Peptides against a protein of PDB entry 2AUS. Designs and how they scored, part 201

Target 1, 323 residues: chain A of PDB entry 2AUS
Amino acid sequence: ADIKREVIVKDDKAETNPKWGFPPDKRPIELHIQYGVINLDKPPGPTSHEVVAWIKRILNLEKAGHGGTLDPKVSGVLPVALERATRVVQALLPAGKEYVALMHLHGDVPEDKIRAVMKEFEGEIIQRPPLRSAVKRRLRTRKVYYIEILEIDGRDVLFRVGVEAGTYIRSLIHHIGLALGVGAHMAELRRTRSGPFKEDETLVTLHDLVDYYHFWKEDGIEEYIRKAIQPMEKAVEHLPKIWIKDSAVAAVAHGANLTVPGIVKLNAGIKKGDLVAIMTLKDELVALGKAMMSTQEMIERSKGIAVDVEKVFMPRDWYPKLW

## One batch from the design tools (peptide; made by RFdiffusion4, then SolubleMPNN)

Design b2_p24_5_s1
Fold by OpenDDE base, seed 3:
Structure b2_p24_5_s1 (fold): chain B 323 residues (1-323), chain A 24 residues (1-24)
Amino acid sequence: as target 1 above (323 residues)
Amino acid sequence: MEELRRRNAELQKLLAEALKKLAE
């Protein structure tokens, strides 16, 4: 999410019709909800699925999905995509995660040794998924991007950790405890980041959602519920983007693959096989797809399939059919 | 450390309140 991607312009004369589409900040409240993602502060106790079920009840929704499971005892950032945006969670599954963890040591260890050993766990680690996971229990490598020790109090170690998706912090703490020679367990865990979603002013509780929905439905005040829901485009901020001509939008919205002539601008560093977001010139999400070309190939070629469209989000009628 | 514990406890309290409101 923090990597600034260069934008390469292929067509500097491309214009967009202001009458077409619904830019994220111009959606009526009902439409905003239909294409929304909540940055939920998940409480400890319930499963991620139970919390999604409660959100559906609170907001009277038919569909919702979460952007990566938090264990029942884990609190913090759980992106919940709503209604027509539900499938945008596929963009969040591979995204990096940050946690604050409280590790309890089973013996006394000098602080200097704690710091030294924990630093050795930055980089690549080998993990086996826990028994309770639906994931096949195969050994796999995961990246620990950083470990920041926040506080040490005797046997309690509070630390921030940035990790590759599907890194098990409980397993990391177990291995740190083994390396320290005394053993350790995870006392507390909070997710502080999931890709573009973090602890900020957009983070809301289930209680906030109950109150904000009530203010809208009973008092006619939509501002709170509007602020509590992010546009689905937030969920793809960390992906490489391709911006397309107005004339290409309707075809992609009907499930056609994106061809090279439809590209106006794109991020640098797209590789074949990457998940990419197809955007309008108004920064509306049209679809997610698999890149069939690199950025360089999309610049150099005059024709061909640039993106294999996997999931359409935009309604078919937001832009006119120009084909 | 206490901040993390307090935040988790607060979220549990808020959950209980939210569930009560949903039952009314």
Scores: peptide ipSAE 0.424, ipTM 0.918, DockQ to the pose 0.862
Fold by OpenDDE base, seed 5:
Structure b2_p24_5_s1 (fold): chain B 323 residues (1-323), chain A 24 residues (1-24)
Amino acid sequence: as target 1 above (323 residues)
Amino acid sequence: MEELRRRNAELQKLLAEALKKLAE
């Protein structure tokens, strides 16, 4: 999520009509909700699906989806995409995660040994998905980006860990315990990050949502509920982006593939097969798609399919048909 | 460590309160 991507400008003269579309910061409240993502602080106890169901009930929504399952006992950052934004969760599923975990050791281990062994778990690890996962229980590699020990108190080890999507912290702790020779279990777990969503001022509770919805519906105060919901564009901040001409927006919004002439600017480092976000010049999400060209090919070529459009988000009427 | 435990306990309390409000 924090990867600053270089922006390459292909057409420096391209302008956008300010009357077209609805920029993320200028959506009416109803439209903002329809294209929203909540950075929810999931409580421990309920499943992620139960929490999504409660959000739908609280906000009177027909559809919602979450950006990656948290186990019932796990608290913290759960992105919940709303209504027309529901499908944006597909951008979040492969995103890196951060957790704070409390590991309890089943025996006494010198602190220096704890620190040394835990450092060895940075990098590639082999995991088997737990029995309760919808994922086939095949051995797979996962990346541990970093482990930061926060506190050691006897047999209790509090640590921060950054991991590839679908890394099981419970399994990691089990393996650390085995490597220490005493065994260990996960006592507590909190997710502190899911891609672009983290513990910040945008993090809200279910209780906050209840109150904020009440303030809007009963008191006419929309400010709180507006702040509690992020624009769907937040959920794609970590993806490589392609910005398109106003003349290309309506076609893409109708499900047409993006062709090279429609590109105004794009991020560096796009590879063929990458998931990319197609954006307007006002930073509105038009669609997600699969890159059919590299960044370099999109710059050098004058024609061809740049992106195979997979999921359209933008309504068809936000931009005029110019074809 | 105590902070994590306290946060989790607070979130459980807030959940109970939220569910009560939703039942009204």
Scores: peptide ipSAE 0.425, ipTM 0.918, DockQ to the pose 0.874
Fold by OpenDDE base, seed 2:
Structure b2_p24_5_s1 (fold): chain B 323 residues (1-323), chain A 24 residues (1-24)
Amino acid sequence: as target 1 above (323 residues)
Amino acid sequence: MEELRRRNAELQKLLAEALKKLAE
């Protein structure tokens, strides 16, 4: 998620009309909520679905969705996309995750051996999904990006781990325990990151949401609830982006595919088949789509379909029809 | 380790309080 992507400019003279659209920082509070994502600190106990149901109740919402299930006992970062932004969670499902885990060993192991063995689990690992997983129980490879041991106290090992989406930390701990020869289980788990969402000042509790909604509705103070909800554009920060001309926005907002002439600037390293975010020059999310060209092809070609538009977010009336 | 446990306990407390407020 922290990978800085180079931006290649195709049209350095392209301007945007300041009267069109609603940039993330210029949305009225009601519209901000309609296109919002909460960085929720999920408590241990409830399911992710129960928590989403409570958010809907607290904020009087018709729909919401979460950016990747946390088990009932697992706390921490749960992105919850609201209302018209609900489907932006599809950008978060494949995103990398970070956790802090407490592993309990079933026997005594020298600290040096713990450190050495855990280091071997960085990189590609083979996992089988748990029995209760909605995922087919097939062996699959997953990436462990890093393991950082934070604390060792006898048989208790606290560690930070960065992983590919759909890596099961419980399974990782089980395999570490087997490799150590004593066995192990997951005592505690907290998710500290889900793509662009992390433990920072944007992390809020259900209790915060109750109070902040009350301040808005009863006291007329919108500041707290505004800060508690991130714009949907936050949920696509980790994706490669394509920025388009004002004249192309309405067509894409109507579900038309993005063609090469509509591109003003784009990230380097886009490959055919990548999920990309189509943005306005005001950094508004228009749509998600599948790249039909590489970055290089989008630069070199004068015509053709650059992005197959899969999901539109922007309302059709934010920009005028210019075709 | 204690920080993680404490944070989880606090989140459970805050959940209980939030649910109480929602029931009022």
Scores: peptide ipSAE 0.433, ipTM 0.919, DockQ to the pose 0.875
Fold by OpenDDE base, seed 4:
Structure b2_p24_5_s1 (fold): chain B 323 residues (1-323), chain A 24 residues (1-24)
Amino acid sequence: as target 1 above (323 residues)
Amino acid sequence: MEELRRRNAELQKLLAEALKKLAE
């Protein structure tokens, strides 16, 4: 998520009309909520679905969705997309995750051996999904991007781990325990990152949401609830982006595929088949789609379908039809 | 290690308080 993607400009003369659209920082509070994502600190105990249901009740919402399930006992970063933004979770599901885990060893192991063995689990691992997962129990590879041991106290090992989406930390700890020869289990787990969402000033509790909604509705103070909700554009920060002409926005907002002439600038390194965010020149999310061309093809070609639009977010009337 | 445990306990307390407020 921290990889600064190079931006390639195709049309350096393209301007945007400041009267069109609603930039993420200029949405009225009601509109901000309609296109919002909460960086929720999920408590241990409830399911991710129960927490989403409570958010809907607290904020009087019709729809919401979460950016990747946390088990009931797992706490921490749960992005919850609201109302019109609900489907932005599709950008977060494949995103990398970070956790802090407490592993309890079932026997005594020298610290040097713990460190050495855990280092061997960085890279590609083979996992079988647990029975409780809705995913077919096929063996699959997952990437462990990094393991950082934070603390070792006898049989307790606290570590930070960055992983590919759908890596099971419980299974990782089980395999580490087997490799150490003594066995291990996951004592505690907290998610500290889900793509662009992390433990920062945007992290809020259900309690915060109750209070902040009350301050808005009863006291007329919108500041707290505004701060507690991130614009939906936050949920796509980790994706490669394509910025389009004002004249192309309405067509894409109506569900038309993005064609090459509509592109003003784009990130380097887009591959065919990648999930991409289609943005206005004001950094408003228009749609998510599948890249039908590489970055290079989008630069070299004068015509053709650049992005197969899968999900539109922007209302059809924010930009005029210019075709 | 105690920080993680403390944070989880705090979140459970805050959840209970939030649910109480939501029931009012």
Scores: peptide ipSAE 0.436, ipTM 0.921, DockQ to the pose 0.918

Design b2_p24_5_s2
Fold by OpenDDE base, seed 4:
Structure b2_p24_5_s2 (fold): chain B 323 residues (1-323), chain A 24 residues (1-24)
Amino acid sequence: as target 1 above (323 residues)
Amino acid sequence: MQALRERNAQLQRLLAEALAKLAE
């Protein structure tokens, strides 16, 4: 369950000018695409990079990026951030993932033993990254948030698994197989969630994108392509947020760090070093940054740098300079 | 189990169709 973060209000009198900015649901179609993220159902076969290249070709885009690699044989949820939103994938890389996996056992194991052993793999596990990973081959801990067995058919075990980013399901299945004493391998894998992106009505195929782009360009029907692309703000829903005054927006959009006086409201539980989303009062993403203070420090202090701004998304002209 | 296999097979068919349309 997406734990709704508590919102602490610092300035209850802060208003926003409705004439400034472009709220996520009020962007013209071209602007919506420029600040869009596709919840793609990646087919098995192609690499995540090939699929991103095809999306750029289909939608006539210069830039796009994906919210965490799926192996060629892996299907399912691949967030693809478009154009000016491309770097919002930074918010998705550390996000939790869910998969449905088919594990094939190399021997017969009683169902009760399968269930018991798989339950022991909930929690912290030690993994060694595979050789092909760009990650240094250091042993690292990863969290398995939950394992839900969906179906057992002899040697085939279908399960849902929620994991910390960069958990290797293939390695998990290998270790489960070892613990069962018979060995196992990953037969099939599908990603069903990547942070805020899941299997829902927003999930689209490459085929859908081809057709929807055609309907827009040839028939003038923008509705389908509009629905197929999510606003970039969806890609930060799982992050702690800081909402800022209209008077602070232009400065942050120019790359200035967020100072404490600019904060209107913020989520509880922000720690120093957390990735945070800086939002307008209209829930527009201004920037991503690193928290330089805790939530408590941002409440108690009157001055100082609250967020080190790492990546600006909002154009500089959406809000006026008020300094 | 069958649903996962069917979904993957469907996605492969849809990919082939999408690539054919992109080649036109």
Scores: peptide ipSAE 0.465, ipTM 0.924, DockQ to the pose 0.872
Fold by OpenDDE base, seed 2:
Structure b2_p24_5_s2 (fold): chain B 323 residues (1-323), chain A 24 residues (1-24)
Amino acid sequence: as target 1 above (323 residues)
Amino acid sequence: MQALRERNAQLQRLLAEALAKLAE
């Protein structure tokens, strides 16, 4: 998620009309909620679906969805997209994850051996999904980006781990235990990151949401609930972006594919087939789509379909039809 | 290790309180 993407400008003279759209920071509170994502600190105990149901009840919402299941016993970062933003969770599913895990060893192992063996699990690993997973139980490779041992207390090992989406930490710990020769199990797990969502000032509890909604509805205080909900654009920060002309926004908002002439600026390193976010010049999310060209092709070509639009988020009336 | 356990315990307490408020 921390990949700083270079921005290539195609049209340095392109301007945007300040009267059109609703920039993420300028949405009325009701509209902000309709296009919101909560960085929820999921408690241990409930399922991710139960927590989403409670959020809908607390905030009086028709729809919400989560950015990747946490097991009932797992706490921490659960992005919950609200109402019109619900489908933005598709951008979070492929995003990297970070966890803090407590591993309990079933025998005594020297600390030097623990450290050495755990270091060997950085990189590509082979995993089989657990029985209860909706994913086909085929062996698959996953990346472990890093393992950082935080604390060792006898048979208890606390560590931070960055992983590719759909890496099972329980399975990782099981394999570490086998490699150590004594066996191990996952005692505790907390997710500390899901793509752009992390443990920071935006992390809120269900209790916070109850109180903040009450302050808004009963006391007329919007500040707390506004801060507790992130704009949906937060959920696409980790994606490569394409910024488009005001004249192209309404067409894309109607579900038209993005053509090359509509591009003002774009991130470097887009490949054909990548999931990309189509943005206005005010950093509003218009749509998600599949890149049909590389960044280089989008620069060099004067025409053609740049992005196959898969999901529109922006209402059709935020920008005028200019075609 | 203690900080993780304490955070999880706190979240469980806050959940119970939130559910109590919603029943109200």
Scores: peptide ipSAE 0.451, ipTM 0.920, DockQ to the pose 0.916
Fold by OpenDDE base, seed 3:
Structure b2_p24_5_s2 (fold): chain B 323 residues (1-323), chain A 24 residues (1-24)
Amino acid sequence: as target 1 above (323 residues)
Amino acid sequence: MQALRERNAQLQRLLAEALAKLAE
């Protein structure tokens, strides 16, 4: 859900120094990589961890992490956060997902019945995590935002599905098969979206990364590898944001909590306990944190802790200490 | 349906090629 969040301005006179920080579009290539996220097209076969290990090898990285596991047999959108950005994957774990799934029915069902029954699975569903999942096998509700049937060929049903994070498509297909009375299994699955990352021009393969890294290191051509890596700020586009004064940036970058006086503007609809992105006025990610106030409280109050800072991303030296 | 299978097959080929290059 690309919920366009309203931006409320608290301080309309706040300016930013253009000499401080490194906006996402102005990072040198090495710094861009250090604060990067790859929109990887994960191949079927390897685990998400194996793919991350290969990316680290290809790009000569010390650290990387993925924005939510894809099963070995599942292909498609796997955000891989690099180096200093590695921890940004926490913003992606709770994000909505989209898949294209191929369901194989174990019997013949009229197309009209397939369409009718699949539509009933839009909304809240009850799921139990599969045995192979490290997640406790407690029954839980999950939201299916939409189901779009793309193609029906006899017993094969291709569909697009938007789901809440941690919805098991295999379990959904099993339940659809039960509701149809014939049973079904998941033949193929591809993830087409993970929060702000989708199938678009930013989607790259491991092969692309090998070639693009070679072009940079051997030929001095940085354009391809630059394009293949998104700034870490992309990974927080779906989060509510709080933009802070230049004078507050260094303190937050040192791990200090964000106080109300540091806020310049913020998204509407922040609740206490929400994960929020703390941004500079140049749209640089400073930190992730937990909102300690609502949007309304952050507007009305003159003091207090607005955000409990959990994870700092910005280096301490990008902005001066103004305290 | 065919497009999904073809994409998956292509990704597997590209993976094999990438791994071969990394072994050099």
Scores: peptide ipSAE 0.456, ipTM 0.921, DockQ to the pose 0.864
Fold by OpenDDE base, seed 5:
Structure b2_p24_5_s2 (fold): chain B 323 residues (1-323), chain A 24 residues (1-24)
Amino acid sequence: as target 1 above (323 residues)
Amino acid sequence: MQALRERNAQLQRLLAEALAKLAE
């Protein structure tokens, strides 16, 4: 998520009309909620779906969705996209994740051996999804980006782990236990990151949401609920972006594919087939789509479909039709 | 280790309180 992508400018003279759209930081509170994502600290116990249902009840919402299931016993970062932003969770599903895990070993192992073996699990691992997973139980590779041992206390090992989306930490711990020769199980798990969402000042509890909604509705204080909800654009920060002309925004908002002439600037390193965010010059999310060209092709070509638009978020009336 | 357990316990207490408020 923290990969700074180079920005290539195609049109350095492109301007945006300040009267059009609603920049993420300038939305009225009702509109901010309609296009919001909560960085929820999910408690252990409830399912991710139960938590989403409670958020809908607390905030009087019709729709919400989560950015990737946490098991009932797992706590921590659960992005919950609200109302019009609900579909932005699609951008979060493929995002890398970080966890803090407590592994309990079933036998005594020297600390040096624990450290050595756990280091060997950095890189590509083979996993089989658990029976309860909606994913077909096929063997697949997953990347472990890093393992950082935080504490070792006898048979208890606390560690931080960065992983590719859909890596099962329980399965990782099981395999580590096998490699250590004593076996192991996952005692505790907390997700500390899901793409751009992490443990920071934006992390809120269900209790916070109850209080903050009350302060808004009963006391007229919107500040707390405003801060508790992130703009939907936060949920796409980790994606490669393409910024488009004001004249192209309405067409894309109507579901038209993005053509090369509409591009003002774009991130480097876009490949054909990548999920990309189409943005206004005010950093408003217009749509998600599939890149039909590389960054290089989008620079060199004068014509053609740059992005196959899959999901529109921006209302059709925020920008005028200029065709 | 203790910090993780304490955080999880705190979240469970806060959940119970939140649900109690929602039942009022």
Scores: peptide ipSAE 0.459, ipTM 0.923, DockQ to the pose 0.869

